# Peptides against a protein of PDB entry 6FRK, part 313

Target 1, 411 residues: chain A of PDB entry 6FRK
Amino acid sequence: NEEVLNAMLKEVCTALLEADVNIKLVKQLRENVKSAIDLEEMASGLNKRKMIQHAVFKELVKLVDPGVKAWTPTKGKQNVIMFVGLQGSGKTTTCSKLAYYYQRKGWKTCLICADTFRAGAFDQLKQNATKARIPFYGSYTEMDPVIIASEGVEKFKNENFEIIIVDTSGRHKQEDSLFEEMLQVANAIQPDNIVYVMDASIGQACEAQAKAFKDKVDVASVIVTKLDGHAKGGGALSAVAATKSPIIFIGTGEHIDDFEPFKTQPFISKLLGMGDIEGLIDKVNELKLDDNEALIEKLKHGQFTLRDMYEQFQNIMKMGPFSQILGMIPGFGTDFMSKGNEQESMARLKKLMTIMDSMNDQELDSTDGAKVFSKQPGRIQRVARGSGVSTRDVQELLTQYTKFAQMVKKM

## One batch from the design tools (peptide; made by RFdiffusion4, then SolubleMPNN)

Design b2_p30_2_s4 (from b2_p30_2, 17 letters changed)
Fold by OpenDDE base, seed 3:
Structure b2_p30_2_s4 (fold): chain B 411 residues (1-411), chain A 30 residues (1-30)
Amino acid sequence: as target 1 above (411 residues)
Amino acid sequence: KKEEEEKLKKLKELRELYLELLKIEEEVAE
């Protein structure tokens, strides 16, 4: 029993090290897991693997919990959020993502570019802010970040902004001059929250980097970036341990929407490569995906009909809140789709299905459904009348189908 | 276990298709 436990713990420790979890944390976790597992209970025929996984999961949850409640903005107040982090950490992009997140929640949000070191920093922020329709402040002429930050904060306080995000200069290295600048900015603007942005891809360097920032500035929150798909994010544990600050958000890609609130359980499940396996199995069983073997085979052959698209929409509709299923799959966060976009997307899918309900079998089962309609335009008018939509709506559906069928052919 | 792995694969493929549909929908709305 002890040999089996040691072998399984070795496998878990290897997986955690491959996930960029700090070796000290892995050792500590191994000891804690060994202490938490009753070997006598393991002898009683319980699933040893499940027990070890549960113990590991529980200890990892403790490692991401600094025991400090995350700072949250207060509605109707001017909340100043200062961002700190190295160049290339995704700090500037994360400022825009956070601003957009709060704006979408109905917060009066703005951005300040206090990065005077990087050429084009203000232009980049301005471009991102303009695309997201976020008010911004910065200077092309002022070189003192303290002046820019102070003026910007004062301006937006006077305009009754609720979320005031200040992006600071990054450096390629941990330099004393960077830390002095950050301290001067922090002292001048007196932020309500200091957010450390860390790139998860730096692996074992996460601890040392996070500690260096925490030792110089009062970091109260952590955002971890580049948690894309397969990024295991073990460096996040190191950041929490070093900063003693909670992870508040994660960046999951390059898009402004590739940003989600940090959730401990989904993150740990992803880190272990487990996902929500139980929830996935339950959902897969609920969906009866066995009926889709013929569809998957057709897709593999680059064949995709309007009926195949309809069946996919039915499957998506049966899946319920797609965000929940997305959250169950390893590599995707639970908030991958904003609730607003999901509801709108589901309404659109229902509309498209209603249009397809007015199509005949020849139209639905054609491998070139768009060509069937293009050859006989009277079909579009029939379907439009049958579904109570415009001929334009039917044409839009056929356009979407054509785009989708082209994507399937490229798979 | 093999059946569950295959079902999970099918679910991932369905998810990828849904994500592509969402992208298409966003492009048509712009």
Scores: peptide ipSAE 0.000, ipTM 0.271, DockQ to the pose 0.149; fails the geometry check
Fold by OpenDDE base, seed 4:
Structure b2_p30_2_s4 (fold): chain B 411 residues (1-411), chain A 30 residues (1-30)
Amino acid sequence: as target 1 above (411 residues)
Amino acid sequence: KKEEEEKLKKLKELRELYLELLKIEEEVAE
């Protein structure tokens, strides 16, 4: 029993290290799990693997909990949120994501660009804010971030904004001049919350980086970015340990909607490779995929039309970055995303839908759509002309439909 | 709980469907 426990703990420790969990935390977790597992309960025929996974899960939940309640904005008040973090951490993009999140929740939200160090920082923020219809402030001529931040905060306070987000300079290194600038900005605007933004992909460097920020500024919240890539988010545990501050949000992609409130259980489940079942269910409920029940019923009856395929493509497109949904379901590791740019797959689906937009109701609603086209080849030429594609492209679509319809008949 | 399990099952079926569509697209593009 002890040999089996040690072997399973070795596998879990390896997986946690591969997920960028700090070596010290992995060692501590191993000791805590080993002390929490009753060897007598393991002898009673319980699934040893499930027991170890449950013990590991409980200890990881404790590591993500700093024991401090997260700051939340107060409705009808002016809430100033200052962002800090290195250049390339996704800080500027995250400011826009947070602003958009609160705006969608009915908060009067604005953005301030106090990054005077990076050329084009204000243009980037302005572009993101304009796309999301978020009010913004910044300067092309003022070089003092304290002046920009103070003027912007005063302006938006006078206009009764509820959420005032201030983006700061990140620089490439932990330089004393960066920390002095952050302190001067913080002292001038007196933020209600200071958010540290960290890149999950920096792995073992997360602890040292998070500590350096916490030692200089009063970090009260953490946001973890780039959890859409190969980063499993183990660095988030290091950030919580170093800052003693809760993770409030996570960035899960490049799109402005690829941003969600932090949930402990889904995050730990994803870190362990068990998937985010709750986040997936929530996302599906938000998409109002109720129309998919009728389609699943048709598929169970072996009926599949070109219209049913079109509706499936629409559903896939509505789900947004499919990479996120794929990453939420257990058993599909990062290797599945390696073969195709999601943008290319979406472009292919759009092309196929454009071909189907040139089909008539008889063609779309036929239970044997391929046979309808094979009996009257003039239909292929009509659809090809209507959609601006080759007859070959239409034949390829019909071949795909036929393969899929055959698979549905075998299910 | 039963409703969540049923939603999860439907999502897995949709994912399998999507993966199979992607595989078919790759096979036709070759």
Scores: peptide ipSAE 0.000, ipTM 0.284, DockQ to the pose 0.149
Fold by OpenDDE base, seed 2:
Parts: structure tokens; C-alpha cells; sequence
Structure b2_p30_2_s4 (fold): chain B 411 residues (1-411), chain A 30 residues (1-30)
């Protein structure tokens, strides 16, 4: 029994180390798991593997819980959020993601670029902010980040913004001058929250980096970036341990919507390769799939119309980044679909939907839509003209529909 | 729990449909 326990713990410890979890944390976890497992209960025929997994999961949950409640913005107040972190951490992109997240929730949000060190920092922020329709402030001429931050915060306070995000200089190295600048900015603007942005891909350097920031700046929140398919979430544990601050959000890619609130259980489940069942359930609930029971039933009976296909496309589009959903399903790694292919596929689906928007109910509700069009070729020309596409594009859609309908009949 | 399992099943079915649609799109693009 002890040998089995030790073997399983060795595998878990190896996996955690491979996931860039700090060796000290892994050692502590191993000790805590050993102390939490009653060897007598293991003898009683309980699934030893499940017990160990549960104990490991429980201890990992503790490692991501700093015991400090995350700061949350107050509605109707002016909340100043200062971002800190190294250059290349994704800090500037994360500022835009956070602003966009709050904007989508109906918060009046803005961005301030107080990065005077990096050439083009303001242009980058401006580009991101403009694309997201987020108000922004910065300077091309002012070199003092304190002045820029103060003026920007004052401006947006006077305009009754609720979320005021300040991006700061990151530099390439932990330099005392950088921390002094951050402190000067923090003292001038008096942020309600200081967010440390950490790149998960830096692996074992996460602890040292996070500690260096915490020792110099009053970090209250952590955002972990680059938690896409290749990034091992173990650095997040190191950041929490070093900063004693909660992870509030994670960045899961390059797009402005590749940003989600941090959830402990899903994160640990993903870290252990168990998938994100909770996030999957949440996503299913967001889709309101209850309305699709009739569709699923039709599909089971091999009935599939152009309308059914249209509704499926709508459902897929509502699911959002499908790659993220795939990564939530146990046994499907994040590497299953490249993001590039997904965006192209979504654009194609939108084009197909636009063609179908020019179809009539008789065409959409036919169990053999392709046959309806083949019998009356004038329908193809009508739909093509109505949707602004070629007759060939309509024929391609009908071909795709026919292939899909044949597949559904085989299900 | 049962409702969650049913929803999860529905999501898996949608996933399968999406994957099949992607294959069809790839075949037509070729």
C-alpha cells in the first residue's frame, strides 16, 4: 500500500514539476498528501487511486488559494487598476482584455498608457483600445509616467469612468529603477488594485519574478498570461505562493476575448489533465441548449434540414472559441485545433449563414434541400443574388449540406 | 447532477457535429 502510494505520488510530483510547479511546493504537496491519506482507509478497499487524486486535488486547491479575498471593483465608483509586470509578460494586451471584459459587462472603462520606456507602447495600446472601442489616454511627448498616469486618471475620473486601467513600463529585467518608477506611479494615482501580470511560459522563473515584484510593490492581484496549449499552469501556483495574492484572470491566447475569470477548480483540473467539467457545464448553461432538444432528436432520427444546419451554426457561434471548449472536455488536449483554423472556419460558417438568410422557408425546412434546388435551378440564382454571392457559392453550400445530411443519416 | 450530465451529453453531440462540419469544409475547399 505504501509502495503504491509512493509510486502514484511520484507520478503526480513529476507531472507537477513538468507543469512548472516549484519544487518546494511540490515537496510540500507530497508531504501534505501523505499526511491527509489515512493508510487504514486505503486498506479498506476504497479506490486508492481516487483517494490519492482527491487528496492531491484538495492540496492543489489550497496552493492556489492565498487566503485573501480578491479585490472587486465597486459599481458606481471610480476604480483605478494599475498593471505591473515585465516586458513581454503580455501586460499591455492584458490591460486591453480586462478593459474589454468590464466594458462587455456594462462598466464604463478606459485605458491609460503610462509606459514611456518602450517605443511604440502608446501606439500599441491605442491600436488595441481603438479596435475594442475603449477610451484611452497617453502621450507621445511626455516622458514622466507619473505625469501621464496622474493626468489620465484625473481626466477619466472627471468623466465618471468606473474602471480606469493604467499600464506601466515593464522593462526586460527586474531593475530597481523600474520598481521605483512603479512606486512613484502608485503613490501618485493611489490605485484601488495593483495587478501583477505574469507570463506562465517562463516556467521556474515565475517564483523569483513574482517575489521580486511583491517585495517592491503592493501586488494585490495576479493575472497569468499565455495559458494556451503550451503553457503549463504551474507558474500560477508559484505566483500565488510568492505574492500571496489571488489570481483573478487568466489569458488563454492572443485575442481580446481570450480572457477569463480565474476559477480554482477548473484550473487545477486542467493542470492535472482532468479537463474543465465545471467550465464546460457553465458553457452549456450559457448556450441554453434546452431549446435544442428537438434538434438533437431530429438528428438522432437522421432528419436534417438547411434550417437545422443554420441553427447548428448559430449554436457553434454561441459556443465562442471552440478550441477552449474542446480543452474543457476530459481527454481532449488544448492542441486539438489551431486557433487559426477555427477563425477561418467561423468566417466560412458566417458566409454560409448569410447565404441561408436568403433562402425561403420551403428551402430551409425541406428534408432534402439540395433536391429542392436541383429541381428548380432558378432558386439558386435567387439566393445567390439575395446574398450577394455566386451561384457556385450556393452550390457549394448545398454540397456541404448534402454531405452533412448524409453523415447525420449514418449517426 | 443528472441535468448536468444531460447538458454535457448535448455539448458533446454539438462538438461532434462541429468537427464533422469542419471536415466537410476542408474537403470542399480542396
Amino acid sequence: as target 1 above (411 residues)
Amino acid sequence: KKEEEEKLKKLKELRELYLELLKIEEEVAE
Scores: peptide ipSAE 0.000, ipTM 0.279, DockQ to the pose 0.157
Fold by OpenDDE base, seed 5:
Structure b2_p30_2_s4 (fold): chain B 411 residues (1-411), chain A 30 residues (1-30)
Amino acid sequence: as target 1 above (411 residues)
Amino acid sequence: KKEEEEKLKKLKELRELYLELLKIEEEVAE
């Protein structure tokens, strides 16, 4: 029985290490699981695998809980949120995602770019903010981040903004000058919350980086980014352990909507490869899938039009990154979608939709849409001109449609 | 529970459709 337990624990420990969980935490977890499992209860014929999984799950939940309540903004107050993190962590993108999240919840939200070190930082923030219709502040001429942050915070306080997000300079290394600048900004604006943004893909380096930030600035919250990739999120446990601060949100892709509140149980379930059944249910409930019944019925009857394809692309775009949904289903790892940049796939879908926006109802609603275009090549040229694409792009769309329509007819 | 099972079924069907669309895109890009 002890040999079987040790073998199973070794397998779990290997899987956790492959998920970027810190080796010290894995060792501690192994000891805690061994102490929590009564070997006599295991002898009674209970599913040993389920018992070990449950014990591991409980210990991982404890590792994600810092024992500190997450900061939450106060309605009707001016809440200043300062972002800190390394360059490439997704900090600037995450500022925009958080601003958009609060804006969608009915908060008066704004963004401040206090990154004077990186060329084009303000342009990037401005571009993201403009796309999301979020008010922003920054300077092309001021080089002191303290001045920019102070002026921006004062401006937006005077305009009665409720959520004021300040992006700071990210550097490649733990430089003392960066930490001094962050402290000067923090002292000037007196933030209500300091958010550390961490890239999950840095793996075993998560602990050391998170600790270095916590030792220099009063990090109160953590956001973990790039959980859509190969990173299984084990580094998040190291960040919580090092900062003693809760994870408040996760970034799950490059889109502005690829951002969700952190939930402990779903995250641990996903980390263990059990899937996120709760997150899947929540996502399915957020999706108005009722509009898809009509399409599923048409598919069952072997009917598929260009309009039906367009509606499907709209549904796909509304669902957000399918990788997230796929990763929530047990047995479908994130690796299944890893070959395609989801943004590239979404850009392709959007391009195809733009081509179809230039089609007429006769073309869209034809059960033999490809034949309509083949009989009258002038239609291809019209659609190409209307959508600003090549005739080849329209032909490629029609080829894709034809392949799909043939598949549907065989179903 | 029944409504959740039905939604999950619809989601699986959409997933299968999306995966087939992706395969078709790959085959046309080659």
Scores: peptide ipSAE 0.000, ipTM 0.283, DockQ to the pose 0.168

Design b2_p30_3_s1 (from b2_p30_3, 19 letters changed)
Fold by OpenDDE base, seed 3:
Structure b2_p30_3_s1 (fold): chain B 411 residues (1-411), chain A 30 residues (1-30)
Amino acid sequence: as target 1 above (411 residues)
Amino acid sequence: SEIDERVKQFLHILKAIELGKDLLEEALAK
């Protein structure tokens, strides 16, 4: 029994290390799991694998719990949230995502760009904020981040903003000058919450980086970014351990909506490659897929139209990055979509939808849409002209539709 | 359960979507 336990724990430890979990935490988890497993209970014929998996899951849940309640903004108050973290961590993008999240929840939200070091920082923030219709403050001329942060916070306090997000300089390296600047900004604006933004893809460097920030500024919350890529999020455990601060949100892509409140159970499930069934259910419920009963019935009958394909593409577009959805399904690897291919895939979906927008109801609702076009080639030319694409692009769409319809018939 | 049926429905949609995406990825790789 002990040999079997040790072998299974070795596999789990390897998988956790491959998931960027810090080696110290993996060792500690291994010891904790060994101490928590009753070997006598394992002898009673219980599924040893399930028992070990449950024990591992339980210990991972403890590792993401710092024992500190997450800060939450108070409605009707002015809540100042300062962001800290390295350049390339996704900090600036995360500021916009958090602002958008609170705005969608009915909070009066604004953004301040106190990054004077990075050329174009304010332009980037302004672009993101404008796209999301979020009020923003910054300067093209003021070089002191303390002045910008103070003036911006004062302005938005006077305008009765409830959520005031301050983006700071990240620099490329942990430098004493960066930490001093962050401390000066923090002292000037007296934030209600300091959020450390960490890139999950930095792997084993997560602990040292998170510790360096916590040792200099009073980090009270963590946001982990880039959990859509190869990073399984094991570095998040290191951030919690080092900062003793809860993860409040995760960034799951580049889109402004690729941002969600941190949930322990789904996160650990994903980390273990079990999928996120809860997040999947939540996404199903958000999609109002009750309207898709007719589609499912058609799919069961092997019927698939161009309209059905269009509706599926709309559903994909509404769900956000398809990689996130697939990553919620047990057995689908997080690697199913490389980040670079996602934006291109979405652009391609949008192009295909634009072509279909130029089709008529007879073409869209035909059970053999490709045959409708093959019988009357003038339809291809009409659709091509209507959508501003080549006849080849329309033919490619019809080819894809035909392949898809054939796959549906095999389901 | 109603949840199991919704999950099955969603998995069918996702499978259809996945197939659509595989088709899109195959078409992007060209």
Scores: peptide ipSAE 0.019, ipTM 0.480, DockQ to the pose 0.020; fails the geometry check
Fold by OpenDDE base, seed 1:
Structure b2_p30_3_s1 (fold): chain B 411 residues (1-411), chain A 30 residues (1-30)
Amino acid sequence: as target 1 above (411 residues)
Amino acid sequence: SEIDERVKQFLHILKAIELGKDLLEEALAK
């Protein structure tokens, strides 16, 4: 029994290390799991694997919970939120995502660019803010981030903004000058919350970086970025352990909407490769796929048209990165589609949709679309010319449609 | 239950996504 437990724990520990969980945390988790497992209950014929998975899940949940209540903004007050983090962490993008999140919730939200170190930082923030229709402040002439932050905070306080987000300078390295600047900004604006933005893709470096920030600046919240299926969220555990601060949000992609409140259970489920059924249900519900009831009913009857295929391709494209969707399905590993293959897949899907955009309603709505084209080869030539593709590309689409329609008939 | 119908609809959507995946994989394998 102990050998079996040790073997299974070794597999779990390997998977957690591959998920960028810090080696010290993995070791501690292994000890905690061993102490929590009743070996006598394991002897009674209970599914040893399920019991170990449950024990691991419980211990991971504890590692994500710092035991500190997350800060939340107060309605009708002026809430100053200062962002800190390394350059390339996604800090500036995350400021815009958080601002957009609160704006969509009916908060009067604004952005301040106090990044004077990076050339074009203000232009980037201005571009993002303008696209999202978020009010912004910054300077092209002032080089002191303390002055910019102070003036911007004062301006937006006087205009009765409820959420005032301050983006600070990020550096490539942990430099004392960056931490002193952050401390000076924090002292000047007196933020209600300091948010550390961490890139999940930095793996084992997460602990040391998070600790360096916490030792210099009073980090109260963590946002983890680049959880787009490539970054295994194990670095997030290291950030919580080092900062003793809760994760409040996660960034799940490059779009302004690829931002969600942190949920412990879905996060740990993803980390363990169990999928995110809840997040998948939420994402499916957000897609308003109620319009797909007609499609689901057709699929149940073994009917599938080229229009039905087009609508499915639109739905797949609306769901965002296909890797994220697949990563939500239990048994599909996060690595199932590499980013390169995903962009190529999306380009191919878009090409197929462009071919279908050149089809007429009779062709799209036919229950035997392939037969409509086979009976009148001139249709293939028309569609090929209309979409700027070869007749071969149209024939390949029709071949794929035929295979799909055959699979639907077997469902 | 309403939950079972939503789960069935969800499974059908997942299967449609899987079918979309198979189409995507077939499209990618070329």
Scores: peptide ipSAE 0.007, ipTM 0.372, DockQ to the pose 0.022; fails the geometry check
Fold by OpenDDE base, seed 4:
Structure b2_p30_3_s1 (fold): chain B 411 residues (1-411), chain A 30 residues (1-30)
Amino acid sequence: as target 1 above (411 residues)
Amino acid sequence: SEIDERVKQFLHILKAIELGKDLLEEALAK
């Protein structure tokens, strides 16, 4: 039993290291899991793998909990949020994402560009803010970030903004000059929250970087970016450990809406490669797919009609951006469906539904729809005429249906 | 076809949801 436990823990530790979890944290987790597992309970025939996974999950949940309550903005007050982080961390994009998030929640939100170091920083922020219809402030002529931040904060306080986000300069390296600038800005604007933005893809460097920021600035919140890539976000654990600050949001892609509040359970599930099952269930439940259970039962019985296919196409159309749902499924990468093909694919689905709208109930509800059409070819011609398509288009639909019905029978 | 892949994906989603519910129920029952 101990050998089996050690073997399974070795696999989990390897997977966590491959997910960029810091080696010290992995070692500590291994010891904590070993101490938490009752070997006598493991002998009782319980699924040893599930028990170990649960123990690992529980210890990872503790690692993302700094024991400090996350700061939340107060409604009807001016909340100043200062962003800090390295260049390339996604800080500027994340400022826009957070602003858009609060704006969609009915907060009066604005952005300030206090990045005077990077050429075109203000143009980039202005472009992003304009696209999202977020008010912004910055300067093309002022080179002192303290002046820009102070003037911008004062302006937006006077205009009764509730969320005032200040983007600061990022550097490629930890430079003392960057930290001095951040301190000067923080002292001038007196932020209610300082957010450290971290790139999940930097792996083992997360601890050292997060610590360097925390040692210089009073980081109170963490945002993790680039969780859409191959990075499983193990560096986030290192950031929490180093900053003793909660993760408040995650960036899950390049779009302004690829941003969500941090949830511990889904994050740990994704880190372990279990997918975001909870978030998937929540999203599917939010879709009010009333017949999902009935459909699942039919699929279990290998029954699949043209009506069932039609209903599935309706469901796919209701699900919206398929990429967001697929990214929640274990083994489906975010790159699995490029957004560019989504509109064309939706148009194709709508065309297929239009063909099915010309079918009768006998054709739609047949457990062998393809056979109904094959026995009476005149039905194909009727449906083709009714939907304004070729007989070939109807035959292609029936061929697709047959492929799906065969897949359902194999499930 | 691209449609075939989408429906495969949808079927996988449904299966994953089913498996996910079972896993969630098992996790909540403890």
Scores: peptide ipSAE 0.008, ipTM 0.367, DockQ to the pose 0.052
Fold by OpenDDE base, seed 5:
Structure b2_p30_3_s1 (fold): chain B 411 residues (1-411), chain A 30 residues (1-30)
Amino acid sequence: as target 1 above (411 residues)
Amino acid sequence: SEIDERVKQFLHILKAIELGKDLLEEALAK
């Protein structure tokens, strides 16, 4: 029994190390799992694999729980949130994602660029903020981040903003001058929350980096970025252990919507390669795909319209990156779609939807949309002109639709 | 049962994903 346990624990430990979990945490987890498993219960013929998996899952859940309640903004108050992290961590993009998240929740949100070190930092923030219609502050001439942060916070406090996000300078290396600047900014603006942004792809370096930030500034929250990639996110465990701070959000792609509240159970399930069935169910419930009863009923009757296809494309786009959706399904590895193919795929879907936006209700609601267009070729030319595409692009869409409609008829 | 509803939802998701996958694979194969 002990040999079987040790063999299975070795496999789990290998998988966790391959998932960028810190070697110290993997060793500690192995010891904790060994202490939690009653060898006598394993003798009783219970599925030893399931028992070990459950024990591992339980210990991983403890590793992502720092035992500290996550900070939450107070409605009707001015909440100052300061972002800290290395250059390339996705900090500036994450500021915009968080601002957009709160704005969509009905918070009066703004952004401040206090990054004076990186050329074009303010332009990048301004571009992101403008696209999301988020108010922003920064300077092209002021070089002191303390002045910019203080003036921006004062301005937005006077304008009764509820969420005031301050982006700071990131550096490639842990330099004392960076930490001193962050401390000066923090002392000047007195943030209600300091958020450390970490790139999940840095793997084993996560612990040392997270610790260096926590030792200099009062990090109270962690955001993990680039979880859309090959990184299984094991470095997130190291960040929690080092900062003793909860993960509050995860960045799951390059889009402003590729941002979600951190959920422990789905994250651990994904880390173990069990898939995220709960997160998939939650995403589907959030999409109100239950309104697909009408679609499913149509599909059962072999009916599929261009409108039904449009609604499915909207649902796919709302689900976020297709790679993440697939990565939530057990047995679909994160490698199923390369990052480059995903943006291209989403752009293609958006193009197809733009073509369908130029169609009329008779074309969209026809059970044989392709036949409607084939009978009156002038419709293809109208739709092509309306959507700014070629007649060939419209014909390709209709060809795709016809294949799907035929597939639905065979189901 | 609550399990049956979750399984139905999951099957609907899988079907939507399979349809989406086939859509995406055909869109990517061009």
Scores: peptide ipSAE 0.014, ipTM 0.418, DockQ to the pose 0.020

